# Ledger of designs, part 82: peptides against a protein of PDB entry 6CSU

Target 1, 51 residues: chain A of PDB entry 6CSU
Amino acid sequence: GALEELRGQYIKAVKKIKCDMLRYIQESKERAAEMVKAEVLRERQETARKM

## One batch from the design tools (peptide; made by RFdiffusion4, then SolubleMPNN)

Design b2_p25_3_s3
Fold by OpenDDE base, seed 5:
Structure b2_p25_3_s3 (fold): chain B 51 residues (1-51), chain C 51 residues (1-51), chain A 25 residues (1-25)
Amino acid sequence: as target 1 above (51 residues)
Amino acid sequence: as target 1 above (51 residues)
Amino acid sequence: AEAAAAARAAELAAAKVRAALEAEA
């Protein structure tokens, strides 16, 4: 009935939001990691040029 | 050193983002739940008026 | 900037959820 459908929509919507947020978190972590890697590479290059 | 500080910044930033997103998810779930409760209440009131 | 983008995306998702729930009322 209508109440069961509403409950179903609630559960479905919440699950979708959760998945979207988890994906965002993962992508954000990846971007941050790449920024760190790029900076580390830069620093190593700078150091190498000074040796 | 500088590399350790950068690593620390990365970890801190990722953790903050994660916490923010988890909080958002929780708040979103709560809002959705309240909407469902409100609708259930409405439906019960409608039904009661018809009996 | 990333936080702002995330907030906007979240608001859109939340709006869709709210609209879906209201449509069943």
Scores: peptide ipSAE 0.126, ipTM 0.521, DockQ to the pose 0.106
Fold by OpenDDE base, seed 1:
Structure b2_p25_3_s3 (fold): chain B 51 residues (1-51), chain C 51 residues (1-51), chain A 25 residues (1-25)
Amino acid sequence: as target 1 above (51 residues)
Amino acid sequence: as target 1 above (51 residues)
Amino acid sequence: AEAAAAARAAELAAAKVRAALEAEA
């Protein structure tokens, strides 16, 4: 019936949101890692400049 | 020192990611809720049409 | 080690969010 269909649609939507969040987390982690790497490299360059 | 600064930057970045994720979740929930509401309304309209 | 701890904390937070979302399903 209508209630069951609505429930099914809701569950499906929540599952999609879950997947989207996981993807977002993964991408955010990757971006964060790249920022850290870039900062480390920058620091090394500055240190080298001062030596 | 450099290590402490890097640590601080990393923690700050992680905190930002957390906030961004929470916002994404909230917005996603809102969108899902709106989709469900729209579907319910559509269903009611179809039912009414058939009656 | 501290960076790793921060990463683990982030994962824990993410896991809690995921669990909460799944509980709504």
Scores: peptide ipSAE 0.133, ipTM 0.526, DockQ to the pose 0.035; fails the geometry check
Fold by OpenDDE base, seed 3:
Order: structure tokens, then C-alpha cells, then sequence
Structure b2_p25_3_s3 (fold): chain B 51 residues (1-51), chain C 51 residues (1-51), chain A 25 residues (1-25)
């Protein structure tokens, strides 16, 4: 019935949000790791130029 | 020095992640609320057509 | 639960950053 359909739609929406959140967290972690690596590389390059 | 700079970069990266996460959560909540409202509206429209 | 989930997510992200930093050291 209509009520069951609405409940089903809600559950589907919540599942989609959960998936999007997990994907965002994963991608954010990866981007952060790459950013730190790039910064470390730049620091090493700057240090090398000073020597 | 190099160690202090590295620590500073780490702290900056973590702060950025936190900011991005909080922003995403807030936006996700808003999108979820709008999705539910839209679904409820659609269900009411469908019910009205059946009457 | 939402606030706790956000905090846990941030901790996991921070752990990844720490691990990446340590790997480059």
C-alpha cells in the first residue's frame, strides 16, 4: 500500500545517503593522504635547495 | 625547523578534513530532508489521484 | 549517533593522514 511504498522509499533514500557518505569519507581520506605526501615532497625540495 | 613544519602541515591537513566532513554532513542532512519532503509530496499526489 | 558517526569518520581520516605522513618520513 501507499504507506509501505513510502517506507520503502525512505529506506532507499537513507541507504543512498549512507553510501554517498562512505564514498566521500574514503575519497577525502585519500585526498588528504596525497596532500600530505605532496607537502612532504615540497619540504624536502626546499631543504635540498638550502643545502 | 623541518620537524615543526611537518607537524604544522599535519595539523593543517586534519583541520581541513574536519571542516570538509562537517560541511558534507550538514549538506547531506539538508539533502536528505528535502528528499523525504519530496517523497511525501509525491505519495500524497498519488493518493489524491486514486481518490 | 550522527555526531558520533561524524567524529569517528574524522578520526579515521586523521589516522590515514598520520599513516601517510609516517610513510613519507
Amino acid sequence: as target 1 above (51 residues)
Amino acid sequence: as target 1 above (51 residues)
Amino acid sequence: AEAAAAARAAELAAAKVRAALEAEA
Scores: peptide ipSAE 0.093, ipTM 0.512, DockQ to the pose 0.037
Fold by OpenDDE base, seed 4:
Structure b2_p25_3_s3 (fold): chain B 51 residues (1-51), chain C 51 residues (1-51), chain A 25 residues (1-25)
Amino acid sequence: as target 1 above (51 residues)
Amino acid sequence: as target 1 above (51 residues)
Amino acid sequence: AEAAAAARAAELAAAKVRAALEAEA
């Protein structure tokens, strides 16, 4: 019935949004780590060049 | 009734999760920028020290 | 789609920060 259908849609939507959020967080952490590593390496080279 | 309550709970939950996600994204961007700045500055000092 | 767009926006913001730091160096 309508109640069961709505309940199913609610559960599905909430789970999907939760998964999307967790994925975003994980990917964001990984990209942030890579970005920091890349910037640190470039800065080492720039600093060395100026000395 | 139960159906109306479930509809209300669904709408409330989805809106809340959306708001939480947007806030997390904004805060994450700010923290990432600050982290990069801090790491670059520290690495300049470390590189200079080793030369 | 929203999460992906947000991720791309974050990457762009990070790139701008890097560019600003490089300009000051």
Scores: peptide ipSAE 0.070, ipTM 0.422, DockQ to the pose 0.068; fails the geometry check

Design b2_p25_3_s4
Fold by OpenDDE base, seed 1:
Structure b2_p25_3_s4 (fold): chain B 51 residues (1-51), chain C 51 residues (1-51), chain A 25 residues (1-25)
Amino acid sequence: as target 1 above (51 residues)
Amino acid sequence: as target 1 above (51 residues)
Amino acid sequence: MEAEAAARMAELEASKVRAALEAAK
């Protein structure tokens, strides 16, 4: 009935949001790691040039 | 009635998850920025010592 | 970067719940 359908819609929505959040977190961590690697490389080169 | 109350509770829960997600994203960005700053500083010092 | 997209997705899912309730009346 309507109550079961509403509950089902809520559960589906929450599960989707959870999955999207976890994916975002994972992708964000990967982007952050790449950003750090790139920055470290740039900084090594910059420091070397200044010495 | 019961259906409207359940609807309200489910919608409220979904909205809360949305807000929590946005807060997490903001905090994650701040932590990432601080991590980059710290890593850059460490790398400058390490590079200097190796030269 | 993904914050706005995530927010829009969450709102879309909430909207689906609202629509389901209205359709059930």
Scores: peptide ipSAE 0.133, ipTM 0.564, DockQ to the pose 0.022
Fold by OpenDDE base, seed 3:
Structure b2_p25_3_s4 (fold): chain B 51 residues (1-51), chain C 51 residues (1-51), chain A 25 residues (1-25)
Amino acid sequence: as target 1 above (51 residues)
Amino acid sequence: as target 1 above (51 residues)
Amino acid sequence: MEAEAAARMAELEASKVRAALEAAK
């Protein structure tokens, strides 16, 4: 009935949110790693030029 | 009635999840920024020592 | 970067609502 349908909709929404967040976290970790790598590389070059 | 109340609870819960996720993302970004800042700083020092 | 904190939060909220559903029956 309406109750079960509502429950189903909610569960579906929550599962989607969960999956989206897990994906976000994974992608965020990857981006963070790449960003750090890039920043460190640039910093090495910049620091070297200034010295 | 009970159905309306439950519906309200579901809506409230979903909204809360959304807000929590947004906050989590924001805080995650802040932590990432701080981490990068720290890494860059350390790298400057390390590079300087090696040169 | 971070861990499955988001997933845990979602699961926690889902659990609360599921409990409410059962209580409503």
Scores: peptide ipSAE 0.132, ipTM 0.555, DockQ to the pose 0.024
Fold by OpenDDE base, seed 4:
Structure b2_p25_3_s4 (fold): chain B 51 residues (1-51), chain C 51 residues (1-51), chain A 25 residues (1-25)
Amino acid sequence: as target 1 above (51 residues)
Amino acid sequence: as target 1 above (51 residues)
Amino acid sequence: MEAEAAARMAELEASKVRAALEAAK
């Protein structure tokens, strides 16, 4: 019935949000790691130019 | 009626989860920025010690 | 840790709504 359908829609929405959050977190961690590596490299190059 | 009230509750819950997700994303970005700043500082200090 | 917290957050809200639904029966 209508109540069961509504409940189903809610559960589906919550599950989707959960999945999106987990994906975002994973991708964010990967991007952060790459950003740190790139920044460290740039910093070393900058320091080398000043010597 | 009862159905409309329940619908309202589900919509409210989904909206809350969405807001929490957006807040998490924002805070995660801020933490990432601070992590990069800290890493750059550490790298500069390490390079200075080697000179 | 952060991923786990996010998952728990969604599950907590879902559980609250499910509980409210059951209480209304």
Scores: peptide ipSAE 0.122, ipTM 0.516, DockQ to the pose 0.023
Fold by OpenDDE base, seed 2:
Structure b2_p25_3_s4 (fold): chain B 51 residues (1-51), chain C 51 residues (1-51), chain A 25 residues (1-25)
Amino acid sequence: as target 1 above (51 residues)
Amino acid sequence: as target 1 above (51 residues)
Amino acid sequence: MEAEAAARMAELEASKVRAALEAAK
């Protein structure tokens, strides 16, 4: 009935949001790692140029 | 009725998930910024000691 | 990073859920 269908739609939506969030977290971690790596390399060069 | 009450509960739950996700994203950005800042400072000191 | 993109994604999913719930009434 209508109640069972609504419950099913809610569960489907929650699962979709969970999957999207986990994907975002993983991709964010990868981007953060690249950002830190790039910043470290740039800072080494900048500091070396000042010495 | 029962359907409207259930609808309200499901919408409330989805909004809660959205808010939790946005909070996580904001906190993650803050932690990333602090991580980059700390790494830059450490790298400056390390490079300076090698000169 | 793409925090804004993630926020938009969350909003899109929330709107889809609201639309589905309205259609079920």
Scores: peptide ipSAE 0.135, ipTM 0.561, DockQ to the pose 0.028; fails the geometry check

Design b2_p25_4_s1 (from b2_p25_4, 8 letters changed)
Fold by OpenDDE base, seed 3:
Structure b2_p25_4_s1 (fold): chain B 51 residues (1-51), chain C 51 residues (1-51), chain A 25 residues (1-25)
Amino acid sequence: as target 1 above (51 residues)
Amino acid sequence: as target 1 above (51 residues)
Amino acid sequence: YEEYIEELERKEKELLKKIDEAIKE
């Protein structure tokens, strides 16, 4: 019925938010790792040039 | 009526979860930026010590 | 960096629990 459908829509929306959050967190972790790696390498080179 | 009120409550709850997610994302970005900044500074010092 | 990742994982777990509770309600 209408009540069950409404509840279903709510649950669907919450699950969608959950999925989006998990995806964001995973991608964020990956980007962070790559950023740190790249920055460390660049900084080593830059420091070496200044010395 | 009761059905409209229930719908309103579900929508409110979903919006709250979405807002919490967005806030978390924003704070995560800020922390990531600060972490990268700190890592760069530490790496400069470490590289300098090794040279 | 590792400490930040661990914090993210802890907060992720907490958020997931809250979402799961909201679905069950």
Scores: peptide ipSAE 0.103, ipTM 0.532, DockQ to the pose 0.638
Fold by OpenDDE base, seed 2:
Structure b2_p25_4_s1 (fold): chain B 51 residues (1-51), chain C 51 residues (1-51), chain A 25 residues (1-25)
Amino acid sequence: as target 1 above (51 residues)
Amino acid sequence: as target 1 above (51 residues)
Amino acid sequence: YEEYIEELERKEKELLKKIDEAIKE
């Protein structure tokens, strides 16, 4: 009935949000790691150049 | 009626999840920024020490 | 560093759009 359908829609929405959130977190961690590596490399080069 | 009230409760819950996620994302960006700054600083010191 | 923050903001916007669509369903 209408109540069951509404509950189903809520659960579907929450599950969708959860999945998107988990994916975002994982991708964010990966990007963070790569950006840190890149910054470290650039900083080594810049520091060496200035000395 | 009961259906409208339940719908309101479900929508409210979903909106709360959205709000919590936005806060988490904002805090994550701040932590990431500080992490990068810290790595850059450490790398400057390390590179200078080795030269 | 700056580029990473900008990328996070773009991904946040994409996530928000998905959330909004989920709410409408």
Scores: peptide ipSAE 0.165, ipTM 0.605, DockQ to the pose 0.472
Fold by OpenDDE base, seed 4:
Structure b2_p25_4_s1 (fold): chain B 51 residues (1-51), chain C 51 residues (1-51), chain A 25 residues (1-25)
Amino acid sequence: as target 1 above (51 residues)
Amino acid sequence: as target 1 above (51 residues)
Amino acid sequence: YEEYIEELERKEKELLKKIDEAIKE
């Protein structure tokens, strides 16, 4: 019925948002880790050059 | 009616989730920025010590 | 750092679009 269909649509939307957010969080963490690693490397090189 | 009210409630809930996600993203960006800054500073100090 | 922030902004925009599409369903 209409109520069940509406509920189903809501659940589907929420699940999609959840999945998208979880993916974003995971990818964000991975990118953050890589960015930090890259920054560490760059800064070591930069500081070494300045020394 | 009940169906219309329920639809409104579902839409409201989804919008709230959207807002929560945006807040999380913003906070994540802020934390990432601070983390990178801290790491840069630490690595400069470390590299300088090694030189 | 700047590159990461820019990427986050792009991903945020993508996520928002997906959320909007989900709301429209």
Scores: peptide ipSAE 0.166, ipTM 0.603, DockQ to the pose 0.473
Fold by OpenDDE base, seed 1:
Structure b2_p25_4_s1 (fold): chain B 51 residues (1-51), chain C 51 residues (1-51), chain A 25 residues (1-25)
Amino acid sequence: as target 1 above (51 residues)
Amino acid sequence: as target 1 above (51 residues)
Amino acid sequence: YEEYIEELERKEKELLKKIDEAIKE
């Protein structure tokens, strides 16, 4: 019935959101890793300048 | 030292990810709710046409 | 570095759990 159809649509939307979130988390983690690597590089450069 | 500073960068990055995800969740839930409401209205219109 | 990555992954897992609970609300 209409209630079951609506529930099905909601569940489908939630599953898509979860998938999108998992992808977003992975991409965010990759960006974070790159930020850390960039910071390490800057620190090494600054250390070299002070030596 | 360098290790503590690097750890600080990791923790900061993770906190940003958490904040971004919480915001994304809220926005996604709002969009999903709006989509469901729109679908309910469409179904009511179709039902009315068939009656 | 590996320990920092492991901590990052643990926090990611905790966030995922919070997300799942938020979706159920």
Scores: peptide ipSAE 0.138, ipTM 0.560, DockQ to the pose 0.081

Design b2_p25_4_s2 (from b2_p25_4, 7 letters changed)
Fold by OpenDDE base, seed 1:
Structure b2_p25_4_s2 (fold): chain B 51 residues (1-51), chain C 51 residues (1-51), chain A 25 residues (1-25)
Amino acid sequence: as target 1 above (51 residues)
Amino acid sequence: as target 1 above (51 residues)
Amino acid sequence: YEEYIKWLEEEEKKLMEKLDEAIKE
């Protein structure tokens, strides 16, 4: 019935939002990881210059 | 240093996203609940018309 | 760096669990 269909549509929408946000977080995490990696490399090089 | 500051900023951003997502889900649940209530009311009214 | 990424992954896992619970409700 209409009630069950509405429930189904809600669940589908929430699941889609979850997936979209998870993808966003994953992509953000990957970008951050690369930034941190680059910063670590910079700091190691800086340390080497001071030695 | 710059690395620690970057780490701190990213952690802060992730926490904000987490909170925003949870708030969104809560709001969506509330809206869905109201839609379900409205649908139940509609169905009851339709049943009454058929009686 | 590696420890930090692992920490982020754990926080992500916790978030996913909360989201799953929210959908289940």
Scores: peptide ipSAE 0.131, ipTM 0.561, DockQ to the pose 0.129; fails the geometry check
Fold by OpenDDE base, seed 4:
Structure b2_p25_4_s2 (fold): chain B 51 residues (1-51), chain C 51 residues (1-51), chain A 25 residues (1-25)
Amino acid sequence: as target 1 above (51 residues)
Amino acid sequence: as target 1 above (51 residues)
Amino acid sequence: YEEYIKWLEEEEKKLMEKLDEAIKE
């Protein structure tokens, strides 16, 4: 019925928000990993140049 | 009526969750920036110790 | 690297718990 459909729409909307947030966090992790990796490499290269 | 009121409540709840998530993202970005900065600094210090 | 990833994972866990509670209501 109408009540069940409204509840279903609410749950669907919340689940979509959850999915979007999970994606955001996952993409944030990936970007962070690349930033840290790049920094580690740069620092190691700088150290090597000073040797 | 009751059906319209319930619909309104669900819409209001979804909008609130959306707003809360947007705020979380904004605040998370600030905290993440500091965390990344600290991690980069730690890596630089570690590299310096190996020199 | 490890510290930041752990922080993100903890934030993710907290966020997911809040969203799950909202779905249960």
Scores: peptide ipSAE 0.152, ipTM 0.586, DockQ to the pose 0.578; fails the geometry check
Fold by OpenDDE base, seed 5:
Structure b2_p25_4_s2 (fold): chain B 51 residues (1-51), chain C 51 residues (1-51), chain A 25 residues (1-25)
Amino acid sequence: as target 1 above (51 residues)
Amino acid sequence: as target 1 above (51 residues)
Amino acid sequence: YEEYIKWLEEEEKKLMEKLDEAIKE
């Protein structure tokens, strides 16, 4: 009935948000790690050049 | 009635979760940016010391 | 940066737990 359908819609919405968050966190971690690695490399080159 | 009240509660809960997630994403981006800046500074010092 | 990653993982865990609790309501 309407009650069950409403509950189903709520659960579906929450699960969607959960999945989106998990994906964002995972992608964010990966991007951040690569960004740090790239910055470290660039900084080493720049610092070395200035010395 | 009970159905309308429950519907309202579900909608409110979903909206709250959405807002919390968006805030988390925003704050995470800011922290990531600051972390990169900090790494650059530390790397400059370490690289310079090794040269 | 490892500490930040660990922090993110802990926050993720907390958020997932909250979401799971919300589903049970």
Scores: peptide ipSAE 0.157, ipTM 0.576, DockQ to the pose 0.654
Fold by OpenDDE base, seed 2:
Structure b2_p25_4_s2 (fold): chain B 51 residues (1-51), chain C 51 residues (1-51), chain A 25 residues (1-25)
Amino acid sequence: as target 1 above (51 residues)
Amino acid sequence: as target 1 above (51 residues)
Amino acid sequence: YEEYIKWLEEEEKKLMEKLDEAIKE
């Protein structure tokens, strides 16, 4: 009925908000991981040049 | 009627959740910025000691 | 930035807990 449909719409909206926020965190982690990767590569190159 | 009142309550709840999450993300970004700032300072000190 | 990633993982956990509570309301 109408009440069940309305409840369904509410739950759907809340779940979408949850997914969007989790995606934000995931994308932030991915950016940080790329920065770490780049830093590690630079450190390895620097070490290699000194050896 | 009762259905419209319930609809209003659900909409209000969804909006509150959205606002709370956006505020949380903003506060999280501020904490992250402070963490990065501290890390940069440590790196600078480490570099200075090696020079 | 390794510490930052670990911090983000903890923040993700906290966020998920808050969102789960919101769904229960």
Scores: peptide ipSAE 0.150, ipTM 0.585, DockQ to the pose 0.566

Design b2_p25_4_s3 (from b2_p25_4, 9 letters changed)
Fold by OpenDDE base, seed 1:
Structure b2_p25_4_s3 (fold): chain B 51 residues (1-51), chain C 51 residues (1-51), chain A 25 residues (1-25)
Amino acid sequence: as target 1 above (51 residues)
Amino acid sequence: as target 1 above (51 residues)
Amino acid sequence: YEEYIERLDRDEKRLMEKLDKAIEE
């Protein structure tokens, strides 16, 4: 009925917000991980030059 | 009636969730900006030591 | 950046719990 449909619409909206937030968090984590990787690589290259 | 009141409650809840998520995103961006600032400062300090 | 990732992991868990509670309402 109308009550169940309304609840369904609410849940759908919340799930969309959840999905968007999870995507944002995941992309942010990926960017941070790549930056860490780049820093580690640079440090290793500097060490190699000193050898 | 009861249906309209329930609709109002769901809309209010969704809006609150949206607001909370936007605040989270904003705070996350601010933290990221501060980390970038700190990295730039460290790089400048390293350059200064080489001078 | 590692600390940032750790923070994001904690925040993700916290947000997921809040969203799940909202769905259960």
Scores: peptide ipSAE 0.221, ipTM 0.645, DockQ to the pose 0.872
Fold by OpenDDE base, seed 5:
Structure b2_p25_4_s3 (fold): chain B 51 residues (1-51), chain C 51 residues (1-51), chain A 25 residues (1-25)
Amino acid sequence: as target 1 above (51 residues)
Amino acid sequence: as target 1 above (51 residues)
Amino acid sequence: YEEYIERLDRDEKRLMEKLDKAIEE
């Protein structure tokens, strides 16, 4: 009935948000890790050049 | 009626979750940026000591 | 950065648990 359908729509929406968040977190962690690696490498080179 | 009230509650809950996730994403981006800055600074100091 | 990743993992777990509870309401 209408109540079950409405509940289903709510659950579907929340699950969608959950999935999107999980994906974002995973991608964010990966990007952040690579960014730190790149910055560390660049900083080593820059610092060495200034020494 | 009860159906309309429940619908309103579900919509409110979904919106709340969405807002919380967006805030988390924003805060995560800010923390990531600060983490990169901190790593760059620490790496600069560490590299300089090793030169 | 490992500590930051660990914090993200903890936050993720907490958020997922909250979402699960919201589904059960």
Scores: peptide ipSAE 0.218, ipTM 0.649, DockQ to the pose 0.677
Fold by OpenDDE base, seed 3:
Structure b2_p25_4_s3 (fold): chain B 51 residues (1-51), chain C 51 residues (1-51), chain A 25 residues (1-25)
Amino acid sequence: as target 1 above (51 residues)
Amino acid sequence: as target 1 above (51 residues)
Amino acid sequence: YEEYIERLDRDEKRLMEKLDKAIEE
């Protein structure tokens, strides 16, 4: 019935929010790691130029 | 009626979860920015020591 | 560093749009 369908829609929406958030966190961590790695390389080069 | 009240409660709960997730994302971004800033400083110091 | 923040901002916007769609379903 309408109540069961509404409950189903609520649960589906909450699960989607959770999944999207977890994916965002994982992808953000991966990008952060790559950015830090690239920044370390750039900083080594820049510091070497200033020395 | 009871069905409309329940619908309102479900929508309110989902919106609250969204807001909590967005707050978490914002706080996570701020922490990430501080971590990268600190890492850059450490790398400058370490590179300088190796030169 | 700035490029990373810009990518995060774009991804956050995309996530927010997905969340809005999920609420409207």
Scores: peptide ipSAE 0.171, ipTM 0.546, DockQ to the pose 0.425
Fold by OpenDDE base, seed 4:
Structure b2_p25_4_s3 (fold): chain B 51 residues (1-51), chain C 51 residues (1-51), chain A 25 residues (1-25)
Amino acid sequence: as target 1 above (51 residues)
Amino acid sequence: as target 1 above (51 residues)
Amino acid sequence: YEEYIERLDRDEKRLMEKLDKAIEE
């Protein structure tokens, strides 16, 4: 009925948000790893030039 | 009525979850920035010691 | 980086638990 359908819509919305967030977190971790790698590399080069 | 009230509750809950996720994203970005800053600082020190 | 990932993992776990509870309502 209407109540069950409404609950179903809520659950579907929450599950979608959950999935979107999981994807975002995974992509964020990947971006963070790449960012750190790049920054570490740049800093080694910059520090070496200053020495 | 009861249906409208329940609908309102589900909408409110979904909106809250959305807001929580947005806040998480923002806080995650801030933590990432701080992590990179700290890593850069550590790498400068480590590289300097190795030179 | 490891510390950041560990923090992310903890936050993720907490957030997912909240979402799961919301689904179970």
Scores: peptide ipSAE 0.223, ipTM 0.647, DockQ to the pose 0.664

